# Designs tried in a protein design run: peptides against a protein of PDB entry 6JX3. Part 32

Target 1, 85 residues: chain A of PDB entry 6JX3
Amino acid sequence: AEFRLRPEISVAQTDYGMVLLDGRSGEYWQLNDTAALIVQRLLDGHSPADVAQFLTSEYEVERTDAERDIAALVTSLKENGMALP

## One batch from the design tools (peptide; aimed at target 1 N32 T56)

Design b2_p29_5 (made by RFdiffusion4)
Pose (drawn by RFdiffusion4):
Structure b2_p29_5 (pose): chain A 85 residues (1-85), chain P 29 residues (1-29)
Amino acid sequence: as target 1 above (85 residues)
Amino acid sequence: SATWSPMTGFDANGNSLYGAMVPNYTPRP
């Protein structure tokens, strides 16, 4: 249940926002503010459920939408090689 | 409420990459 980045992934905080770099493929990605917030919380060891609770408490989003959006982001991070399955 | 955009990136040759749509949620007042 632990979210983990793949070993070759590096992270930078930039003026554009949070960036993930794949050191093997050379692909690099920008995360928007909410995606960065979710990833940072997941890396802290929080569950997706914890993050959904955070998002609904801090932002104008329903819990159901928050859960779906977190799930979709995590799926995308796995799909694109940034997160371990 | 949110603004939506694809998760964006580039490959080693500078080609654009697109992931899933990601929200920027509106903060609660």

Design b2_p29_5_s1 (made by RFdiffusion4, then SolubleMPNN; from b2_p29_5, 11 letters changed)
Fold by OpenDDE base, seed 5:
Structure b2_p29_5_s1 (fold): chain B 85 residues (1-85), chain A 29 residues (1-29)
Amino acid sequence: as target 1 above (85 residues)
Amino acid sequence: AAEYSPISGFDANGNRLEGAMAPTYRPKP
């Protein structure tokens, strides 16, 4: 399924990285550089498999670990109300 | 091996919410 943020979520770039802000509740989450990169690539239309391939080519990470980390991050952002189910 | 730390969340009042673990990867040289 396509990864998408909920309509009420805005993305802000700060000196400390990407922030996802819920415009209704005021809740927000700060992503580190790696997590922000994953989210940005997913939002740009890359599949999780595409992102995993990208990460293994550019970073010191194994494919299986990248796939697990992407899945965990996606699940977390859905559960905390930032991404659509 | 990757380093992991919780995603930092905050409510509308600025109180911290604990998120799931997220990775930090080192770029290849």
Scores: peptide ipSAE 0.612, ipTM 0.907, DockQ to the pose 0.858
OpenDDE base, seeds 1, 2, 3, 4: peptide ipSAE 0.611, 0.610, 0.612, 0.609; ipTM 0.907, 0.907, 0.906, 0.906

Design b2_p29_5_s2 (made by RFdiffusion4, then SolubleMPNN; from b2_p29_5, 13 letters changed)
Fold by OpenDDE base, seed 5:
Parts: structure tokens; sequence; C-alpha cells
Structure b2_p29_5_s2 (fold): chain B 85 residues (1-85), chain A 29 residues (1-29)
């Protein structure tokens, strides 16, 4: 299934990086550069496998670690109410 | 190897929120 943010979540770009804003609760979450990069590519329609390939080519990370990190981030964003299940 | 830190945020009252850890990778030269 495609990765999508919940409808109440908006994306803002700040001097400190990507922020996810919950328009209903007023909560916001700050993503670091790496997590923001993962989220941006998933939202652009890339598969987790595509993103893992990108990360291993650009950063000092092994494929299996990148895949685990992507899966963990996606799970966290879903469980914390930022992304749709 | 990656470094990990919690996803940080704030609630509507300005209290800090901490989520799961997210990675930081070092760029390849």
Amino acid sequence: as target 1 above (85 residues)
Amino acid sequence: AAEYAPISGRDAQGNPLYGAEAPTYRPRP
C-alpha cells in the first residue's frame, strides 16, 4: 500500500528541517534530515525498496539496515497518528 | 553506521513530545 499522511497532518519546511503539523490537536513533530528525506521520497511514490537503494548509494549505511530503519520509521509514523495505516 | 535520536515535537501547550528513534546517516564521499 502507498504511504500517505493522515488528512489532518500538514508538512512545513523550517530552518531546522521538516515539521509535521497536526491541525486538529496542535501537535507538531520535527524530523531530522535523514527521516525527512525518507518521508519525502515515500510521499513522492517511491517504494521502501527504492528508498533503501537510494540511501545505500548516498550514505554510509548497509542495505539491510536501511530497510529496517525505513520500516521502523513508517511503523512509528503510523502508530503516532501521522501516517495512514 | 547510523546514529539514532528520538523524533521530537511539542503538544498544543508547548510541552515536549518524544517519539520513536530516527536515523541519521553520514554521506558517502
Scores: peptide ipSAE 0.509, ipTM 0.882, DockQ to the pose 0.847
OpenDDE base, seeds 1, 2, 3, 4: peptide ipSAE 0.380, 0.374, 0.506, 0.363; ipTM 0.757, 0.753, 0.881, 0.747

Design b2_p29_5_s3 (made by RFdiffusion4, then SolubleMPNN; from b2_p29_5, 9 letters changed)
Fold by OpenDDE base, seed 4:
Structure b2_p29_5_s3 (fold): chain B 85 residues (1-85), chain A 29 residues (1-29)
Amino acid sequence: as target 1 above (85 residues)
Amino acid sequence: AATYSPLSGFDANGNPLYGATVPTYVPKP
């Protein structure tokens, strides 16, 4: 399935990373550089598997750890109302 | 190895929120 933000969510780029803001509730989350990279690639249409492969190629991380971290981030963004289920 | 910290955010009243654990990866040289 395609990773997508909810329609009420806006994205802002800051010096501290990507910010996801819910325009209705006023709640927002700030992503660090690593998490922002993951979200950006997912939004660009890459699969979680693609992103994991990219991360292991560019960063000092094992494939299993990257896959777990991506899944956890995606789950969190869905549960906190930022991403569509 | 990677380091981990909670996602940070704020609610509509400006109260801090802490979410899922997210990584910080070190780029390969």
Scores: peptide ipSAE 0.645, ipTM 0.920, DockQ to the pose 0.885
OpenDDE base, seeds 1, 2, 3, 5: peptide ipSAE 0.639, 0.599, 0.536, 0.589; ipTM 0.918, 0.909, 0.880, 0.907

Design b2_p29_5_s4 (made by RFdiffusion4, then SolubleMPNN; from b2_p29_5, 9 letters changed)
Fold by OpenDDE base, seed 1:
Formats: sequence, structure tokens, C-alpha cells
Structure b2_p29_5_s4 (fold): chain B 85 residues (1-85), chain A 29 residues (1-29)
Amino acid sequence: as target 1 above (85 residues)
Amino acid sequence: AATVSPLTGRDANGNPLYGADVPTYVPKP
């Protein structure tokens, strides 16, 4: 299924990194560079499998670890109201 | 790799708190 942010969530680039903003509450959450890369690729329409392949090609990470990190991040974003379930 | 931290939002003083903590991957040469 397509990875999407909730309608009230927007993305901003800051000097401290990528940030997800809740336009209603004003709350925002910082992503590190790896998380930002994952989210950006998912938002561009790549599947988690595509992203895992990309990460293992470009970074010192094993496929299994990349897949686990992607899944955990997606789960966290959904459970905390950033992404649509 | 490590389990990602839950998104947290802000600290007790209202300052933003890092919300999505995943390992920083090291680029291949």
C-alpha cells in the first residue's frame, strides 16, 4: 500500500534536519538523515523493498537490518499520527 | 539494527524533541 502522510502533516527542511509538522497542533518531530531518506523515498512512491535495496546499495547496512529499520520507522510514524495507516 | 524510538514531539519546556531515532547509516565509499 502507498505510504502517505496524514493531511495535517507537512515536511520541512531545517538546519537541524528534516522535520514533520502537525499544522493543527504546531507539534513537530525531527528525523535524522537516515529516517529522512527513508521517508522521502517512500513518499516518492518507492516500496519498502525498493528502499531497502537502495539503502544496501548506498550504505554500509545489511538488507535484513534495512528492512527492519524501515518497518519500525513506518510503524512508528503510523502509530504516532504522522502517516496514514 | 536498533529499533526506532517512538515519536516524542516536545520536551517539558516545549522544545522539539527528536521524534524518529533510527541508526545513522554510513555511506559506502
Scores: peptide ipSAE 0.444, ipTM 0.800, DockQ to the pose 0.467
OpenDDE base, seeds 2, 3, 4, 5: peptide ipSAE 0.282, 0.317, 0.321, 0.327; ipTM 0.702, 0.732, 0.720, 0.730

Design b2_p29_6 (made by RFdiffusion4)
Pose (drawn by RFdiffusion4):
Structure b2_p29_6 (pose): chain A 85 residues (1-85), chain P 29 residues (1-29)
Amino acid sequence: as target 1 above (85 residues)
Amino acid sequence: SVPPWGRVVQHIDASSSPSLAVFINRLEP
């Protein structure tokens, strides 16, 4: 249940936002503010459920949408090689 | 390391509704 980045992933905070770099493939990605917030909280050890609660409390989003959005982001992070399955 | 901003070669919209924007971009130099 623990969200983890793949070992070759590095992170930078930049003027454009949070960036993930794959040190093996050389692919690098930019996360928008919400994606960065979600990833940071997941890396802290919070559950996706915790993050959904946070998003609903802080943003104009329904809990159902927050859960789906978090799930889609995590799936995308796995699909694109940034997060471990 | 801090890379320069690259050209967007892929955009992934993970938003399920217009209420909140959640997405990632893959970049190339």

Design b2_p29_6_s1 (made by RFdiffusion4, then SolubleMPNN; from b2_p29_6, 9 letters changed)
Fold by OpenDDE base, seed 1:
Structure b2_p29_6_s1 (fold): chain B 85 residues (1-85), chain A 29 residues (1-29)
Amino acid sequence: as target 1 above (85 residues)
Amino acid sequence: MVPPQGRVVREIDTSSSPALDVFIRKLEP
């Protein structure tokens, strides 16, 4: 399924990195550089597998570890109200 | 690493490898 942010979530950039703002609550989540990179690529239409391949080309990370980290991040974003299920 | 603005009320670290640092932080003013 396509990765999408919830309608009430806005994206902003900070000195540290990407921030996701909840327009309903006023709360926000800060993503570190790698988390932001993953989210940006997913939003651009790349599959988790595509992103994993990309990460292994940019970092000295094993494919399996990259895939697990992406899946866990996506799950967290969905469970915490940032991404659509 | 630049310190986040606002109070950190939750942190989720999904890193599985020392080579890849992945985390998100929930912030409140």
Scores: peptide ipSAE 0.633, ipTM 0.878, DockQ to the pose 0.533
OpenDDE base, seeds 2, 3, 4, 5: peptide ipSAE 0.631, 0.635, 0.626, 0.622; ipTM 0.877, 0.879, 0.875, 0.872; seeds 3, 4 fail the geometry check

Design b2_p29_6_s2 (made by RFdiffusion4, then SolubleMPNN; from b2_p29_6, 11 letters changed)
Fold by OpenDDE base, seed 1:
Structure b2_p29_6_s2 (fold): chain B 85 residues (1-85), chain A 29 residues (1-29)
Amino acid sequence: as target 1 above (85 residues)
Amino acid sequence: MVPPEGEVVREIDTSSSPALKTFIRRLRP
């Protein structure tokens, strides 16, 4: 399934890093560097498996851990109103 | 990630290993 942000969510780069701004509420989510990297690659059309492979190439992380972290992040973004289900 | 200026409403840490840190922080003006 394609990873997509909800239409009211905008991506911005700030002095604090990547943020996802909710245009309706004015609230926003700040992402740390690796969370931002995952989101960017997913939005670029890479699959979670692609992203996991990429992470294992860039960091000393196990594939299983990378996959679990990506899945958990995606779930959180969906459950908290940033990404489409 | 630098400390935010807005109110921290929620922090979600999805990290499962010390080799990779992934988290998001919800902020409100």
Scores: peptide ipSAE 0.603, ipTM 0.863, DockQ to the pose 0.535
OpenDDE base, seeds 2, 3, 4, 5: peptide ipSAE 0.597, 0.600, 0.583, 0.591; ipTM 0.864, 0.863, 0.859, 0.861

Design b2_p29_6_s3 (made by RFdiffusion4, then SolubleMPNN; from b2_p29_6, 11 letters changed)
Fold by OpenDDE base, seed 3:
Structure b2_p29_6_s3 (fold): chain B 85 residues (1-85), chain A 29 residues (1-29)
Amino acid sequence: as target 1 above (85 residues)
Amino acid sequence: MVPPEGEVVEEIDTSSSPALDVFIRKLAP
C-alpha cells in the first residue's frame, strides 16, 4: 500500500512546523522538521528510497540510516492512527 | 489551524544517527 493519511487526519502548517490533527478525537501530533519533510515527500508520491536519497543530499547521514529512520517513522504514524496501514 | 501547543504526552524518536533528527510528539491541550 502507498503511504496515505487516514481520512480523519488533517495537516496543519504552523510557524513551528507540521501538525497532524485527528478531527474525530481532537488529538494531534507535532512533527519535527525532518519528520515533516519525510511525510510531505511521501504524500507527494515519492518512495522511501527517493526520500532517503533526498535526505542524504541534505544531511551528513548514511543511506541505510536514512532508510531505517523513514521506515520507523512510517511505522509509528501507522501504529498511532495517523497513516493507513 | 491547530497551534503546536499543549502538554507533551508522548514522544517518539526514530532517529538512528546524530546526523538526522526525526521525532513526533503527541500533544494535549
Scores: peptide ipSAE 0.655, ipTM 0.893, DockQ to the pose 0.808
OpenDDE base, seeds 1, 2, 4, 5: peptide ipSAE 0.654, 0.652, 0.639, 0.649; ipTM 0.893, 0.892, 0.885, 0.891

Design b2_p29_6_s4 (made by RFdiffusion4, then SolubleMPNN; from b2_p29_6, 11 letters changed)
Fold by OpenDDE base, seed 1:
Structure b2_p29_6_s4 (fold): chain B 85 residues (1-85), chain A 29 residues (1-29)
Amino acid sequence: as target 1 above (85 residues)
Amino acid sequence: MVPPQGKVVKSIDTSSSPALDVSIDKLEP
């Protein structure tokens, strides 16, 4: 399924990195650089598999570890109200 | 508008390897 943010979530680029803001509650999440990279590529239409391949080309990380980290991040974004199921 | 600063109220680290640091922090104004 396509990765999409919930409609109430806004993306902001700050000096400290990517922020996802809930416009209703005022709560927000700060993503570290790698989390932001993953989210940006997913929002651009890349599949988790695409992103995993990309990460293995940029970092000294195993494909299985990259896939697990991406899946866990996506799950966290969904469970914490940032991404659509 | 995103607040200039916020306190961390929840941290999630999804890293499986020292080679890849993946984390998100929930902030409150």
Scores: peptide ipSAE 0.688, ipTM 0.905, DockQ to the pose 0.803
OpenDDE base, seeds 2, 3, 4, 5: peptide ipSAE 0.686, 0.688, 0.683, 0.682; ipTM 0.904, 0.906, 0.903, 0.903

Design b2_p29_7 (made by RFdiffusion4)
Pose (drawn by RFdiffusion4):
Structure b2_p29_7 (pose): chain A 85 residues (1-85), chain P 29 residues (1-29)
Amino acid sequence: as target 1 above (85 residues)
Amino acid sequence: SAASDALRERVAAEGEPARHLDVPDYPRR
């Protein structure tokens, strides 16, 4: 249940926002503010459920949408090689 | 880390990366 980045992934905070770099493939990705917030919280050891609660308390989003959006992001992170399955 | 610093310098020189992993924008309460 622990979200983990793949070992070759590096992170930078930039003027454009959070960036993930794959040191092996050389692919690098930009996360928007909400995606970065979600990833940071997941890396802190919070559950997706915790993050959904945070998002609904802080932003104008329904809990159901927050859960779906978190799940889709995590799926995308796995699909694109940033996060471990 | 050094890899993070190099990534930061690369993004500063090349601009925003072309690949995005985004969540829909939410207004803040």

Design b2_p29_7_s1 (made by RFdiffusion4, then SolubleMPNN; from b2_p29_7, 12 letters changed)
Fold by OpenDDE base, seed 5:
Structure b2_p29_7_s1 (fold): chain B 85 residues (1-85), chain A 29 residues (1-29)
Amino acid sequence: as target 1 above (85 residues)
Amino acid sequence: SAASEALRRLVAERGPPERRLDMPALARR
């Protein structure tokens, strides 16, 4: 299924990096560059498989590790109420 | 977007989030 953020979540590129804000609770999170890269590609419509291929092509990471990293991030985004299930 | 701009202004005023969602840093090939 398509990766989507919950309607109440806002995204911005800041001097500190990518930030996600829950407009209802006021909670917000900062993402490091790797997490931000994955999130941006998912938001751009790439599948997790597409993102894994991208990561292994551009960075020193094995396919299995890339897939695990992406899955872990997606899980975290869902569990923290940022992404739709 | 307007929401993104508002968030950037919020961060400028409120400061960066203490909560982080970090993934292992990757080295470029």
Scores: peptide ipSAE 0.560, ipTM 0.895, DockQ to the pose 0.823
OpenDDE base, seeds 1, 2, 3, 4: peptide ipSAE 0.536, 0.535, 0.555, 0.554; ipTM 0.892, 0.892, 0.893, 0.893

Design b2_p29_7_s3 (made by RFdiffusion4, then SolubleMPNN; from b2_p29_7, 9 letters changed)
Fold by OpenDDE base, seed 1:
Structure b2_p29_7_s3 (fold): chain B 85 residues (1-85), chain A 29 residues (1-29)
Amino acid sequence: as target 1 above (85 residues)
Amino acid sequence: SAASEALRELVAREGAPARRLDAPALARR
């Protein structure tokens, strides 16, 4: 399935890094560099498998750990109401 | 976009969000 943000979510690059805002509730979150990288790749249309391959190529991380990190982040985005299920 | 600019202005005014959504930090090869 395609990764998509909910329509009320806005994204911006800021001096503090990537930020996500729920325009209705006013809640907003800062992402660290790794989370921002994963989210941007997913929004660009890459699959979780694509992102895992990218991470293992560019960073000192094993495939299994990359896959777990991506899955955990996607779950958090969905549970916090930022990404569509 | 207009929404992105508004969000940047919000961050500039209110400061960095208190809520964090982090993934484990990675070191480049």
Scores: peptide ipSAE 0.598, ipTM 0.881, DockQ to the pose 0.900
OpenDDE base, seeds 2, 3, 4, 5: peptide ipSAE 0.594, 0.459, 0.463, 0.467; ipTM 0.879, 0.839, 0.835, 0.840

Design b2_p29_7_s4 (made by RFdiffusion4, then SolubleMPNN; from b2_p29_7, 10 letters changed)
Fold by OpenDDE base, seed 5:
Structure b2_p29_7_s4 (fold): chain B 85 residues (1-85), chain A 29 residues (1-29)
Amino acid sequence: as target 1 above (85 residues)
Amino acid sequence: SAASEALRAWVAANGAPANRLDMPAYARR
């Protein structure tokens, strides 16, 4: 399924890196550069499988580990109310 | 977007979030 943020979530690039804000609750999160890269790729329409391939090509990470890390990130984004189920 | 600009300004004034969503930092090939 298509990765999509919830309507109330705002995204910004800041001096600290990518930040996500829930405009309803006021909660906000900073992403490290690796997480931000993955989120941006997903928002651009790449599938988790596409992103895993990209990561293994550009970084020293095994495919299985990349897939697990991406899945964990997506789960966290959904559980914290940033991404739609 | 306007929302992103407002968020950047807010972060600049209020500081970095305490909440973190991090992944392992990979070394580049």
Scores: peptide ipSAE 0.430, ipTM 0.829, DockQ to the pose 0.867
OpenDDE base, seeds 1, 2, 3, 4: peptide ipSAE 0.413, 0.414, 0.408, 0.411; ipTM 0.831, 0.820, 0.827, 0.819

Design b2_p29_8 (made by RFdiffusion4)
Pose (drawn by RFdiffusion4):
Structure b2_p29_8 (pose): chain A 85 residues (1-85), chain P 29 residues (1-29)
Amino acid sequence: as target 1 above (85 residues)
Amino acid sequence: RRPLSAELSLPALRVAGGEYARMGLLGYV
């Protein structure tokens, strides 16, 4: 249940936002503000459920949408090699 | 409560993620 980045992934905070770099493939990705917030909270050890609660309390988003959006992001992070399965 | 945006600060070669939480491939290093 623990969200983890793959070992070769590095992170930078830049003027454009959070960036993830794959040290092996050389692919690097930008996360928008909400994606960065979700990833940061997941890395802190919070559950996706915790993050959904946070998102609905802080932003104009329904809980159902927050859960789906978090799930889709995590799936995308796994699909693109940033996060461990 | 604050609004959400799906925008990225830079053009991306590929974009993934949900309705609001988006990530984009910027290139290769």

Design b2_p29_8_s4 (made by RFdiffusion4, then SolubleMPNN; from b2_p29_8, 10 letters changed)
Fold by OpenDDE base, seed 4:
Structure b2_p29_8_s4 (fold): chain B 85 residues (1-85), chain A 29 residues (1-29)
Amino acid sequence: as target 1 above (85 residues)
Amino acid sequence: KRPLSNSLSRPALEVRGGRYSRIGLLGRV
């Protein structure tokens, strides 16, 4: 399934990094650099498997760790109302 | 390969399971 943000969520680049803003509630969340990288690749249409391969090829991270972190982040984004289920 | 940073304050990957910290609520608009 395709990763998508909820329609009320917008993305902004700030001095503090990538931020997701809920246009309805006004709440906003900061993504750290690793999370931002993952989300950006997912939004570009890459699958979680693609992103895991990318991370392991470009950075000092093991495949199993990348897979677990991506899954956890996606779950978190869905549960926090930022990404569509 | 280069180190993966999970934040500006953490320039390299240090701990398994710690590639990212919890996304933080920064405030309200």
Scores: peptide ipSAE 0.033, ipTM 0.559, DockQ to the pose 0.359
OpenDDE base, seeds 1, 2, 3, 5: peptide ipSAE 0.025, 0.052, 0.024, 0.030; ipTM 0.549, 0.594, 0.528, 0.572; seed 2 fails the geometry check

## One batch from the design tools (peptide; aimed at target 1 Y28 I38 S76 M82)

Design b2_p30_1 (made by RFdiffusion4)
Pose (drawn by RFdiffusion4):
Structure b2_p30_1 (pose): chain A 85 residues (1-85), chain P 30 residues (1-30)
Amino acid sequence: as target 1 above (85 residues)
Amino acid sequence: KKPYVKPSIELVDPSTEKGREIWAQLSAQL
C-alpha cells in the first residue's frame, strides 16, 4: 500500500514546478501543482484516501473526483516508469 | 477553498526553450 518512486528517479523543485527525472532513461517530467501535492503527500506515507480528504478540504473538488484523479495520477506515474507497481 | 486543477504530468521536450530552461534548473539540483 506504500507509494514509492522507482530507485532511479530524482526530484527537483523549479520555477516551472516539480520535476521528476529518470536517471536511466533520461526521461524527465513536469508535474503541475496538484500532481506535485499528491505525490509529495503519498511520499510522506499518506494513503490515497488521506490525500483525497486533503484535496476536498483544500480545493473545490468532490471526494469522488479526488479519488479518481489520485488513482489516475498514480496509474500514470507507474505507467511512465516513475513509480513502483 | 481554492480552485482545483486536475493533477497532470507532462514529458518535457528538451529541444524546446522551455525544456532547456527546465533542464538547467533540474540539473543544478542533481

Design b2_p30_1_s3 (made by RFdiffusion4, then SolubleMPNN; from b2_p30_1, 9 letters changed)
Fold by OpenDDE base, seed 5:
Structure b2_p30_1_s3 (fold): chain B 85 residues (1-85), chain A 30 residues (1-30)
Amino acid sequence: as target 1 above (85 residues)
Amino acid sequence: KKPYVRPSITRIDLSTEKGREIAEQVLAQL
């Protein structure tokens, strides 16, 4: 399934990293660098498996941990109304 | 390989100076 942000979500790059604005609720969400990297790759069309492979190749993280972290992030983005189901 | 930091998202507190600063940077780009 394709990862997509909800239409009301705006993406901005700030001095404090990637920030998502929900135009309806007025809430701002700050992503750390790892979260931003994952979101950017998913938005570019890479699968969670692609992202996990990328993380394990570039960072000191095991595949299982990478997969868990990606899944948890995606779930959080959906539950907080930033990403489409 | 680079050190790994787990991904995190944080709701910004607009009652703080830093929070308002971030919001201003976002709004300036809309």
Scores: peptide ipSAE 0.759, ipTM 0.943, DockQ to the pose 0.893
OpenDDE base, seeds 1, 2, 3, 4: peptide ipSAE 0.758, 0.759, 0.758, 0.759; ipTM 0.943, 0.943, 0.943, 0.943

Design b2_p30_1_s4 (made by RFdiffusion4, then SolubleMPNN; from b2_p30_1, 15 letters changed)
Fold by OpenDDE base, seed 4:
Structure b2_p30_1_s4 (fold): chain B 85 residues (1-85), chain A 30 residues (1-30)
Amino acid sequence: as target 1 above (85 residues)
Amino acid sequence: KKPYVRPRITRIDLSTAEGQAIAREVLAQL
């Protein structure tokens, strides 16, 4: 399924990295560089498998670890109301 | 290959000076 942010979520590129703002709750969420990279690629239409392949090609990470980290991030984004289920 | 850091998301604490600075920068871009 397509990865999408909820409509009330704003994305900002700041000096502190990528930040997501929930316009309804007023909560701000800071993403580290890895999380931002994953989110950007998912929003661009890449599958989690695509992103895992990208991470293993660029970074010192094993495929299984990359897949687990991506899944955990997506789960967090959905559970915290940032991404659509 | 580059060193790998696990992905993290962190709720910003707006009671701190840094949190407030981040919020101001975000709001300026809306």
Scores: peptide ipSAE 0.735, ipTM 0.934, DockQ to the pose 0.914
OpenDDE base, seeds 1, 2, 3, 5: peptide ipSAE 0.735, 0.734, 0.735, 0.734; ipTM 0.934, 0.934, 0.934, 0.934

Design b2_p30_2 (made by RFdiffusion4)
Pose (drawn by RFdiffusion4):
Structure b2_p30_2 (pose): chain A 85 residues (1-85), chain P 30 residues (1-30)
Amino acid sequence: as target 1 above (85 residues)
Amino acid sequence: SYTPPSLTLLSGPDLKHIAIHEGEVTTTPL
């Protein structure tokens, strides 16, 4: 249940926002503000359920949408090689 | 307001943007 980045992933905070770099493939990605917030909270050890609660309390988003959006982001992070299955 | 999570590939063989809204994922090549 623990969200983890793949070992070769590095992170940078930049003027453009949060960036993830794959040190092996050389692919690097930009996360928007909400994606960065979700990833940071997941890395802190919070559950996706915790993050959904946070998003609905802080932003104009329904809980159902928050859960789906978190799930889609995590799926995308796994699909694109930034997060471990 | 809420901005849905998104990913943008900045470097790699096939550049793209991934938009996420209400669990729906759209990949747009760049």

Design b2_p30_2_s1 (made by RFdiffusion4, then SolubleMPNN; from b2_p30_2, 13 letters changed)
Fold by OpenDDE base, seed 5:
Structure b2_p30_2_s1 (fold): chain B 85 residues (1-85), chain A 30 residues (1-30)
Amino acid sequence: as target 1 above (85 residues)
Amino acid sequence: MYEPPSITRLRGPELFRTDIERGEVTVTPL
């Protein structure tokens, strides 16, 4: 399934990194650099597998760890109302 | 260096929406 943000979510680039704002609830979430990178690539249409490959090529991280980290992030974003299920 | 992805919930009034959307935000992490 394609990764998409919910329509009420605004994205901002701040000095502290990417911030997601839920315009309905008023909740704000800051993403660290890795999370922001993952989200950006997913929004650009890359698959989780593509993103995992990218992470393993750019960083010293195992493929399985990268895949788990991506999945956990996506789950968190969905559960916290930032991404569509 | 690789850091696992993380998200942090922030504190701020709804009035800061415009500031966040502009990317000019002063917010406090929870």
Scores: peptide ipSAE 0.548, ipTM 0.878, DockQ to the pose 0.273
OpenDDE base, seeds 1, 2, 3, 4: peptide ipSAE 0.544, 0.542, 0.544, 0.546; ipTM 0.877, 0.877, 0.879, 0.877

Design b2_p30_2_s2 (made by RFdiffusion4, then SolubleMPNN; from b2_p30_2, 13 letters changed)
Fold by OpenDDE base, seed 3:
Structure b2_p30_2_s2 (fold): chain B 85 residues (1-85), chain A 30 residues (1-30)
Amino acid sequence: as target 1 above (85 residues)
Amino acid sequence: MYVPPSITRLRGPRLHRIDIRRGERTVTPL
């Protein structure tokens, strides 16, 4: 399934990293650099498998760990109202 | 060095952080 943000969510780039803001509730979350990188690539149309390959190529991380981190982040973004199910 | 993903809710006097590998926690800033 395509990774998409909810329509009420906007993206802001700050000196401290990517922020996702809910325009309806005013709630917002700051992403660390790794979370921002994953979200950016998913929004650009890369698959979770593509993102995992990218992470293992750029960083010292095992493929299985990268895949788990991506899946868990996506789940968290959905559960916390930022991404569409 | 690879740092696992985390997200932090920016509301109230405390940081509400989700470390993707560890789960949810509340941190009182110094």
Scores: peptide ipSAE 0.676, ipTM 0.915, DockQ to the pose 0.491
OpenDDE base, seeds 1, 2, 4, 5: peptide ipSAE 0.670, 0.672, 0.666, 0.671; ipTM 0.912, 0.913, 0.910, 0.913

Design b2_p30_2_s3 (made by RFdiffusion4, then SolubleMPNN; from b2_p30_2, 12 letters changed)
Fold by OpenDDE base, seed 1:
Structure b2_p30_2_s3 (fold): chain B 85 residues (1-85), chain A 30 residues (1-30)
Amino acid sequence: as target 1 above (85 residues)
Amino acid sequence: MYTPPSITRLRGPRLERIDIERGERTVTPL
């Protein structure tokens, strides 16, 4: 399934990084730089495998670790109401 | 340097940070 934000979620770029705002509840979350990078690439249509490859090419991280980090982030975004299941 | 992803709830029913460590998640109340 393709990664997508829920329709009520909007993205704001701040000096402190990416913020996801829920237009219905007023809830908002700040993403650190790594989380923002992952979300941006997923929203651009890259697969989790593509993102893992990108992370290993740009940073000192093992492929398996990158894959686990991406999967856990996606799960968290879904569970906390930011991404569609 | 690689830093694992994290998300921080800045407004909502609970203020908390979720840190991701190789697929495990740690929730820290703020």
Scores: peptide ipSAE 0.628, ipTM 0.893, DockQ to the pose 0.927
OpenDDE base, seeds 2, 3, 4, 5: peptide ipSAE 0.628, 0.603, 0.570, 0.540; ipTM 0.892, 0.889, 0.867, 0.863

